# Ledger of designs, part 139: peptides against a protein of PDB entry 7UQJ

Target 1, 160 residues: chain A of PDB entry 7UQJ
Amino acid sequence: PELYQNFNITPPRGVLFHGPPGTGKTLMARALAASCSSDERKITFFMRKGADILSKWVGEAERQLRLLFEEAKKHQPSIIFFDEIDGLAPVRSSKQEQIHASIVSTLLALMDGMDNRGQVIVIGATNRPDAVDPALRRPGRFDREFYFPLPDVKARFKIL

## One batch from the design tools (peptide; made by RFdiffusion4, then SolubleMPNN)

Design b2_p17_1_s3
Fold by OpenDDE base, seed 2:
Structure b2_p17_1_s3 (fold): chain B 160 residues (1-160), chain C 160 residues (1-160), chain D 160 residues (1-160), chain A 17 residues (1-17)
Amino acid sequence: as target 1 above (160 residues)
Amino acid sequence: as target 1 above (160 residues)
Amino acid sequence: as target 1 above (160 residues)
Amino acid sequence: ERQEERQKALEKAAEEE
């Protein structure tokens, strides 16, 4: 919340981090949670993997998503980080249509239900942005996309 | 420690991490400290902010730097991480010339006084490498510079 | 390459990155691949997820591991990064004993078969170091363990 | 193709900085 305010940047309701594996998407999400947390204002960081939500909560995934968003709202300012969100919300035209469509619809409704004044930021990370349902990538949802390039060979020599 | 031996790369006395805010410079410094620490060989990690050294120890900054380097040598293998080192060692042509010149001269002497066999690594992090005194960027000091690119220019404006 | 020389640390054949999710393990592995790659000496970076090797190659996981290590040796200097290695090599006492024991045994043999002069580094990343077979954590294998702490609240403000 | 073009544009922007 605060990092976006300090830079006069309108906080996205949802931020899609995309890029090759190991580009630091999850790291950046935690770092964002960090930079927005002053000593006076701690940010609560919620983390879930998309595939874990589907596999662990078959039939309850919608309820678990609702509970996650409610808890995030209760603990605002907060960040919800979905790692591998392509595993949670595949493109609607993908062969597992019915169960995934319901989970996607719930996630869409939860993101649409977030007031713009809400101190809840949703970050989705993926290696495959094109595997994420385009409905999630629309304005008011994951309306900002962040490409994580591979640390270039030069950046590599420079980090270690 | 070991990855560098295998590739026959001569270890810098000082490493300059540079790149925009939020690129993970401080994280990488901590991760380097962690990566050099085996169960058999723990690395001591010292962290200071450049601006804090100037502001908290007006007139004693030189003494505090000497004590820091002595403690790092006593606890070797060790890493000294200066966050925002541009705040500690501005370019000599910058308007606060006299006090900064003395602190820079002390830091130069401390880095030059480290034996190449010393198990002390100095990491400086900055958002403004051009604001760091070029004397610190010479061989035997911060002779390796490490650019932390923003995750994409688009990702910059959206993360911050 | 150089940080490890300075500390007189004998290069591990294998490096275990462990710590909470989103601590930058995968990012660090890529950054390590980077730092070892001069303009004259490019390092080849191989990346696999532990769970993907098990799930995609049921019955061929051993062959795929052998091919990976052969390719890494052919393209030396190289880094093999196993993300979520706890998914590839669970503790032998875990209920899926037989198939996992064979894959672990193959990985052990491949790591033991690396000559100490080999320009191949193996990095395993896990959120659960205690879920990795202790045989992989012995000298000559993942004999160095690197803890990735959560960026502490102080590290948070410094990373972004 | 678009991902490779984005990657090249980013590599080029990182070379120009």
Scores: peptide ipSAE 0.000, ipTM 0.219, DockQ to the pose 0.075
Fold by OpenDDE base, seed 3:
Structure b2_p17_1_s3 (fold): chain B 160 residues (1-160), chain C 160 residues (1-160), chain D 160 residues (1-160), chain A 17 residues (1-17)
Amino acid sequence: as target 1 above (160 residues)
Amino acid sequence: as target 1 above (160 residues)
Amino acid sequence: as target 1 above (160 residues)
Amino acid sequence: ERQEERQKALEKAAEEE
């Protein structure tokens, strides 16, 4: 939140971390959660995996998303981190496409329903920003995208 | 910036990453830089090492710091990452103490001179937060400090 | 391999990175890959997700694992990173348990079949080490486990 | 020292991922 507002950016209702796998997206999300906590103000960090939303909560994914956002609102300031949010994207089966459309529609509605004054940040991480529904990447949703580049070979070398 | 303001935290003019070496401070700084960049808004990431400021820029360190902050301001939003900022701390010689005092004084002035509306974040990383001048850790400077814990000794031993 | 042997550590046939989600497990794995790569010696990094092994390779998972290990051996020194290796664990259905048992059995055999002189490291990441088959955690397999602690609340506080 | 540097490198590259 503050990292963005001081940059005079409208607090994204959501932030998309994208980049090759193992570019720090999940770690960054936790670090951001960590870094938004102050001794005076603990941020509650919620984590979900896109694949878990699809596979573990079949038929309840929408409800679990609602409950997650309610809990995040109850424990604000909070961060909701969706790891592998591209895992909400159907594997190419028509039945999974319908489930996906429902889940994504619910997520869209939840993100749209967040009060701009709410202290709930949504972070989505993906290795495939192209596999994230374009509707999730619209203003008021994951309208900010953070590219986690591969460490340049030179950066790798400097890390070595 | 926004990550902090939505959490009603005063944007640190600076953030101190501290923790044992190899706890990810440098990488977190890069990842923060990456994560603050959107497709619409690239953050310029500047990196300097404390030891390089002292050793490579002998007699010009103050000027190089000024130029760095000017460039960061010109390319805002930007992150200035000082890796090993404790490397600005003198090795125990009186002559290095004076050089340190001058460099630190310049850094203090640069951090103090940052407009609260400026989109320049300063991140300092150190393995030795005690070796960082207390003046740098005052409000309006590196007023936020981030402990990077050692991975559990077992985790460290296993990463080694 | 050499990273461990040069450290006088028996190269783990496998390393289990465990800890809460977003503690840097995936990041560490690639960092290991990056850090094992020298200018003279590039390490080939292979990544697979447990969920992808189960979902994308239904009926071919065993073959794909074999091919992966062959390719890793061909391109040694190499790292095979299994992200979310707990995603090989069945969701609670008996049919998935059989598929799991077959996949895990194949993975066990592949890890057991790795020559101690081979420069193939297997890294498994999980948020749930308890959900990883105990057989995978035995000596000669994922016999080393790295806990990625949550950034301490203070570290969390400091990363914000 | 090299081990610590490599560990730093590993932990540093572990934050890049």
Scores: peptide ipSAE 0.000, ipTM 0.199, DockQ to the pose 0.050; fails the geometry check
Fold by OpenDDE base, seed 4:
Structure b2_p17_1_s3 (fold): chain B 160 residues (1-160), chain C 160 residues (1-160), chain D 160 residues (1-160), chain A 17 residues (1-17)
Amino acid sequence: as target 1 above (160 residues)
Amino acid sequence: as target 1 above (160 residues)
Amino acid sequence: as target 1 above (160 residues)
Amino acid sequence: ERQEERQKALEKAAEEE
């Protein structure tokens, strides 16, 4: 309840942070997890990288996703942050990524299976929102999207 | 010697950075490694993620930790930064994490085995200090703790 | 063309970000990827950690590097960011790292094989520029180096 | 003062991530 009020989202909704890299998506997901922790209510933060789930857990990614969501529920209030979620949930229409179709289907089922009373928020960060499976962007999944605009031209002048 | 004076810690002490995610723990560990490097004295920075050590090195994590500490000693002055150290060194009382008890024991032995004259500092970052094995938080290990408070409500207003 | 003008580099050049950890190398690489994305031209950002390529892809690292460069070319304009590139491309003279000599050779060949008309920039970040294979620092590879100076002594006083 | 400077540099470090 309170966690979702803190994020202004209705459960079991996920938040998609999208925008160019280094706009602070990972930082913001972290800072949100931080800002919602009080002395009385520590939020458990789970971070996973999309490509890491695929590469580390070849053939076990579905099981590891289930375990992640179980642990998040066990340690609620919690945030599951998927960094580079486009690596985890590529567009199903990509013939090369049929290997990930089962993983995406598992993630969809896990997000759909979250009860509204749980204190688990899922944050996905991507630099390529168009590469994320549209099924993940539907209501009840990653249904709020926040664009992280570029830090202004100022960052560019340090490398020019 | 000088590295430890730079951190105002007595060797073989580790520093635990704890606080909500995105409070800049990883950044601070990095920035410290940075600020202690002079033109005359480059500090070698080793970064490992706790969960990555467990997942990548199933059955070799102890060996890889030994190698990490050996490399850090070889390239001294150096910092070993464990990001998400609660993933590496979970509370031993957790029955599910007996697999990690040997890894934690190895890390304890490596920290205890650091000679006071070495120029190796170990920094652990965690979002869950209570999930870190209390044995790691004892004198001669991670015996200084720095709380990273939330960046204020300002970060939250960008996502609301 | 435009991507390279945006970075003020001639293709097929890479940029080496070096400096003490937490000087914002990863951030800057990300912020550059960000600042070069316009509404009309989204830049695809690929991030890999050097040590992750070696540890996750034991025996397939060369293939995965080829796939990474192919995907970057396919999704151009793009940035390939190698965080901790000293882990991917250690100095070949290190007898312990002969296992990585083939990986380094593959990365060299991939950087040399980039056509000047591609819109792929490679950014390597390292805390140890002296640990990066000198062959990667030659013209046509990581031939521009940006030193990230320490955030001033101010960061140090917070941990003292 | 030291806490506010700590907060500002953590905020700046957080804006720089």
Scores: peptide ipSAE 0.000, ipTM 0.177, DockQ to the pose 0.025

Design b2_p17_1_s3
Fold by OpenDDE base, seed 5:
Structure b2_p17_1_s3 (fold): chain B 160 residues (1-160), chain C 160 residues (1-160), chain D 160 residues (1-160), chain A 17 residues (1-17)
Amino acid sequence: as target 1 above (160 residues)
Amino acid sequence: as target 1 above (160 residues)
Amino acid sequence: as target 1 above (160 residues)
Amino acid sequence: ERQEERQKALEKAAEEE
């Protein structure tokens, strides 16, 4: 809320953080959850890895995504962070492609089904925005993108 | 030793660190190895990823686990840290399920075979304790669990 | 350049950083990019994970490696960092072994094809140097190796 | 000092990764 009020931006349903690994995408997502959390209004932060959704929740991934979004809605204001969201990408097996297509289709439907008045923000992080299914990057989904450059490594020395 | 003496806890054979990714589970496991290391008593820290055991040591995983436990015993006091231990979980293929079952069975046997007087502590880290084989969570194995909450993100701003 | 001049080492085409996970291999690679970057001579840092090359770029991995090396050459001086380079290792399927063999063969050819006068350094990071294809560890490829021990965890407490 | 600052910078950035 406040971060988007400060930017005069209608809170997007989804934000894509993209940039090289270790640019602090995950850390920034956590820090955003922090800065938006007051003692009176704690933000619940949910985190999943794209590869974990595909590989570890095999055959329940769609259900686990639904449960995640339901839990996030129950505990609103909430942030759902998908780290390595491009890890949903199909590994070359027809079975994995089908699982991927189903999981991505479920995620699309869940993002489309979010009430714009709901205090659930979805953050996807990737090292490769072009490897993210273009359907996830459409309006009402991950429709805002933030590039995390490699901090100019001098700038890292100024922040440390 | 000292950490468990300070808590009046019999050192468990295995400790499960669970909580969201980037909560510092791996870092805490390393810090625990640090704090328990004196100039007189250096702890040897061994680290493996669950997914790496399953995917990278395919068909030697059981042997590599045995060698790891033998090496840890040889260099005691030792910590064996399994990061992403739920990454041993079967990806839904009969072949991967069979490999998983064999690897998990081997890990169970190795943990059961540890002398309680041995100075080998096993730490498993996961984002999903419910995805860890329940057999690994039984007494004499990963029978102590520590939850790593998302650091209250205000607490992170005090550390930055 | 300067780092290798300071060490009186001919810049290897490839450097293998090996050691336990979270020993700062990735971080050192970034810090090396930093320290070599001046206001006049910015180093472009490219990062890829070995597992991501194998799993996420399935069937375009060879092309993406070529594009990566071309882009690194275009933006020289450059560092190409391969995190978890042992994640290129074949998972035991004939299809994955074939994909691995093709990707590794492409990487070998790209490293062999680098002009020694080119300002492109390749850094591979692994927790398991013995799991890296021996062909990648030959002269003109990852022919220099740096071991990252677990920082003696007392040394970490002096640095904290 | 510069090595310790680099190592602190390194550890902080490893905690951030």
Scores: peptide ipSAE 0.000, ipTM 0.211, DockQ to the pose 0.027; fails the geometry check

Design b2_p17_1_s4
Fold by OpenDDE base, seed 1:
Structure b2_p17_1_s4 (fold): chain B 160 residues (1-160), chain C 160 residues (1-160), chain D 160 residues (1-160), chain A 17 residues (1-17)
Amino acid sequence: as target 1 above (160 residues)
Amino acid sequence: as target 1 above (160 residues)
Amino acid sequence: as target 1 above (160 residues)
Amino acid sequence: ELQEEREKALERAREEE
């Protein structure tokens, strides 16, 4: 309840942060975690990069995802942040290796298995929402999408 | 013309964004793309990470680079952004695997093959310009270099 | 002396930047490098990602670490920034491959071998200080820890 | 406002980075 209230969002199972790289998706996800953390109620923040799950955990990625969700549940309230989730869950229509399909299927099942009453939010950050398997973008998964626009041009010219 | 005018830069074939990580090179590249995009004239933004080209496209990296440049040309005006380009094109004096040398050679050839009149800009972001093959930093390639300084120290001391 | 004075920190051998990803640990490390760089005194900034050392340098990681520290010493004043250092030096109590243990041991030895009078600072960034081998967090290593809080909650709610 | 604050928070977060 409170975690979702603090986000001013209806409780999603997953929130897709999409928008260009460097738009601060990772920062926002983290910012949300700290904003919802009080001295009394620390939010546990789990971060994984999508591509890192594939590369670091060849043959164990599904297990690592399960362990991550279990750990997040154990440490409620928690945020699971998948950075570059399009690296983990690319669209199935591409000649994806069976490995990607298995990992995506595991992630889908884990998100489906979440009790929405839990104090776990899953944030997926991507630069390419259209590169994310549409199955992840369905209700009960990443069913809320937040566009992270680039900083306004005027703000950019102050950085140049 | 307009794309380069919007950058207030003489049309380079490539722009090297160099500077520390987190200095917003990626964000700037994206910011430039969005700033140059109007409702009437959308800039197509292609992003690749240097290391990802090597890891994801073992044996196909050269082909993927060619396809990327062809696609960028097809979708003009466009930006090709290579993030962490030092991961793709490390200095040749290092005992680089033949694979790196081949990929770098392909990138060099692709940049050389660009018509400077095209509405394609190539942005390479690196934290280490000196780790980038000097051949990429020559005229007609990444011939403009923009240092992304860290945000002013005064701003940092407010964070410390 | 001056490098550490510019940080307003007592000279550590290593500084652990810990805090959420996107809290700007990488940018701060780089920011510090640029802030301490004058036209007269350029700070050489060496950056390595913890996981990249393991993946890119299988069987050579220890040597690469040694070379890095030697190079940093040669190019004083310098900063060695290890991003995602928890990827390089995870807690020894995990069933770490002997490879990780060897790399960590090498890093420990290199940090121990630093003359604190040298103009080399080592910054380790992690999102998980508790995932970093406690041996790295001892005096004479990463003996200063700076928490990078997320941007203030109020600042975040302005982004939501 | 949200963009400016996002920019300021990205800038702060970049400054904090």
Scores: peptide ipSAE 0.000, ipTM 0.266, DockQ to the pose 0.024; fails the geometry check
Fold by OpenDDE base, seed 2:
Structure b2_p17_1_s4 (fold): chain B 160 residues (1-160), chain C 160 residues (1-160), chain D 160 residues (1-160), chain A 17 residues (1-17)
Amino acid sequence: as target 1 above (160 residues)
Amino acid sequence: as target 1 above (160 residues)
Amino acid sequence: as target 1 above (160 residues)
Amino acid sequence: ELQEEREKALERAREEE
């Protein structure tokens, strides 16, 4: 949020961080949350793992998503970070379509229901952007995509 | 590596990166791998997720760990990075003791079997250092622990 | 640090983190500082912004640098992190040569004056490695350089 | 400007890859 304000960039509703595992997607999201939190304006950071929402909340995942978004809205300005979002909303494969379709539909509705002035940013991180439902990657949702490249070999050497 | 020499710290065979999720543990490990890889000395980086080894290789996890360490030894200098190592070797809770005990025992043996001159570093990342089997945190194994704090508010401002 | 010893890499006195703004340079520096701090050996982390040293301490910048290095030496093991180091030691352009030359000369002398066993690491971060005085990028100074790649164009635009 | 510097830095990064 503050990054966007500082850069005069309208914060997207959703940002997709993608790249190889261990490229700092989750770190960047936390850094963004913290960087946006000034002494004057604390940002509330909500973090969930896609697979945990799906596995721990079988049959309640939709409700948990709603509660998460409501809590984020209540604690504005806020960031919702979904780690491994490809685990929450995988590309529709034939055999588990209904449960995943409901979760995806709920997430879509929650993202679409965020007013443009809402101080809620949703960040999804994935190692597999192609495994994220294309409906989530549309304008007004995760319409912003961030590739986290592997640190280049030379770059890596110089940290070591 | 170079930081430890400056600090007169004997490089451990194993390094435990711990801290809140998304504090850059995996990024640091990759940065470390790449930073150790100069034009003169390429470092081979092996990455595994603890939960993936446990879930995909039920009954073959020990063999896969052995193969991983053999391959790392073959491609010296090398780094083995275990993301979410608490998923591979959780603290022994009563109900799933046998399978986890075999995996932990294998990992312990592999780490102990690394010669002091071995150009293989093992990095484990966890969000829950207390969930890692204490046997792995002993001298000669993950005997160095790295806390990845949440970017402090001031730290975040200075990234921005 | 420990990784450098395992790889038989002599730790540089200085590490240059370079890459586009918002690529996690400062985050990495803090993670390195925290990572180097074990329960047995706390590392003191000093952070300064290059532009702040130059702007706040006109005529005292050299003294402030000396004090910083003395304090870092007193609190060994320690890390000095210069954010935006290109603001402290720009490539010598003709018209402001004298003031910058004195600061650069002081920083060079301080880095050169660190004994090889000194448990002080200097990390510089810049968005413009070519704007850093080449004298700082020589062996025994910022002789290790880390490129922090942009998150992919779309990614960067969407964080920013 | 920051956008162009980013694109140029990415392009440089891609040229260095």
Scores: peptide ipSAE 0.000, ipTM 0.338, DockQ to the pose 0.064; fails the geometry check
Fold by OpenDDE base, seed 3:
Structure b2_p17_1_s4 (fold): chain B 160 residues (1-160), chain C 160 residues (1-160), chain D 160 residues (1-160), chain A 17 residues (1-17)
Amino acid sequence: as target 1 above (160 residues)
Amino acid sequence: as target 1 above (160 residues)
Amino acid sequence: as target 1 above (160 residues)
Amino acid sequence: ELQEEREKALERAREEE
């Protein structure tokens, strides 16, 4: 908690990892989750695949998202990693209107409802950032986006 | 000490994080601080807001900077994070000449005076890199700059 | 181990840090190493300078690389940082053919032989990425590249 | 791997927070 408070920069609640398959989005989310866990402070890592939430919990996806965020809050500091988040939260204008709209709305509400002092970080990984609902990419949600290019893509990116 | 000595690359003394608000400069600095802490080697993270140093320590800002760097050295390996560093170290040519000039000079001297074998890293975060004194951005000081773009800025940046 | 298994993204085995001298490749690698160590999970950081391996272990460089990777595996989670990796693994077409070819071949074999479930990360730092053997830059090896530009290079790179 | 390390870095950031 103290760490966020001491920096005047509003910590992003959500980080979108995007890039081609195998570019390391999931590994990056896990290495984030593992490296946040000290003996003094275990970071609880929650991993969900977007498509798995939709397929396993037909009609209860909203409840499962709520439970996930509650569990993450209960076990904070925590990371919620959504792999293939475009499968969970497709663009609202996509022809799969009704089921996806409620899930996206729930995810939006859960991300907006995160206490700014809470130690929950949400990471979404996608190969298709343009397939993710733009509402999820707004400030206070997935308000950071990180591209994971292929190694051959000579895009020399600064890493700290 | 060993950490720096074993790398032929001169460790930058300072890293400037710059980009719009909410782009994650502070979270990144904290992520670095926490990531530098192992059980064997806790990195002491010092956070200061530039404007807070100026406002809280009118006439003693230079002394507080010295104390900060001494404390960081004492507790090395350490990270000094200056949030809104443009508030601490504005461009010398800015009309707020006298008070800022001495603080900038002190920060310059402290960064230059860092033992090259010291395990102190200085991170400055700003929304306005052009408002930071260019002298702070020279080699041996904030000699690395990392841009934190807005998520909407289609600049697909590699994150590791 | 578990951390890698739960992510569908193939963890990169190696990361190439490249950029001009003093751009912070070494500091970053160390910050990463330190940041991966929690009290619960000390990351063992192995640092080697490419040129030092060549110069100190004339005729035994391959054995020293094997021992390094074995030690890193033994002490996993671990990071192997090669500073000036272009000194260890120059392009095969470089006129220093015979000695370098065997070392590069050994490093390739060691990186390829890393168990995908292993918690060993290899970081190579170079000022001359084009001097590094392209075979080392392939998937499963240094399959991520991070550019560390000079501060003056207005290339505003996203950092998480 | 650097992703793993930076993940480890961000994760330690969250540990320290």
Scores: peptide ipSAE 0.000, ipTM 0.196, DockQ to the pose 0.051; fails the geometry check

Design b2_p17_1_s4
Fold by OpenDDE base, seed 4:
Structure b2_p17_1_s4 (fold): chain B 160 residues (1-160), chain C 160 residues (1-160), chain D 160 residues (1-160), chain A 17 residues (1-17)
Amino acid sequence: as target 1 above (160 residues)
Amino acid sequence: as target 1 above (160 residues)
Amino acid sequence: as target 1 above (160 residues)
Amino acid sequence: ELQEEREKALERAREEE
């Protein structure tokens, strides 16, 4: 409950961070994790890159996703952060269909199966929200989207 | 010698950075590497993610750890930074025992085998220090621990 | 054209960012991506770690490099950022010769094959420019090199 | 100092991400 209040989300909803690269998506996810943690209640932060799950686990990506969600539930309150989630769940129309399709379906099922009483938040980050399977962007999944704009010219000059 | 003076550690000691995600552990490790480098003495920085070593090298993780430490020694002064070290060396009591146990034992042996005259520092970062094998947290290994507190609300709002 | 003007590079040239760890190479690459993006023209940013391409794709790294460059071309204007590029293209004299040699030759061919009319920039980051195959540092490849100095003592004390 | 440094470091890391 408290974790979801801090994120202003209803479980089992995910949050999609999207925007150009270098706009702070991963940091925001980390900062949110940090901000929702206290000395008394440390949030466990699970970070995975989408393309890493695909490539490290040829034939076991589904199992690894399940294990990740189980571990997140076991160590709640927790955040699962998928960096480059479009690498994990590209649009189904992409020719890499079968492996992606089963991974995507597993991720969908895991998100749909999240207990409303759990303190697990899923954050997906992408530079290309349109490359993410639209099924992940539906209510009960990644149903909140935050655009990370480019830093303005002044902010860019602080980075440059 | 000079590198260890800069880190205020005695070899072959490692440093464990722990704290909530987004608290700057990785950045601090990088900054320490940067600050201990000079134009005359560039520190070689080796970054590895714990979970990456496990998953990329099923059956060869021990060899890759050895190669990493050998390369670090060859290119000293150097820093080996393990991000998410709890992914590399989870507590031995975890059922994934055999693969983890041999990797952990290899890492222990590599840390114990570090020459006191070497200029290699090992920094481990974790969000969960209690998930790291206690054997790694003993004297002569990761025997210094730095807590990275959450940024205060103001710092969080600068990140948010 | 505009992207290359913003980077002050001529295609198909790559840029090598080198310097001590924590000097902001990855940041600068992201910031450049962010600064060259507008609301009207979002740059697609592809980040890969060199060692990740080697280890995730034992026997398919060449194919994955080709796919990465094809995707970057498909989604131009784009930046391909290789973090730790010395992990992808170590000096050929290193005993890991055969796997590295074919990956390096593929990367060379991909860089040489980039269309001068494309809006794809390749940025490689390394802590050790001398560990990168000199063939990658030739004209038409990573032919611009930017040194990221250590932050001065004051800037270091701002990181420390 | 260390806190301001972490803030600036996090601000730089925000700029990095």
Scores: peptide ipSAE 0.000, ipTM 0.171, DockQ to the pose 0.025; fails the geometry check

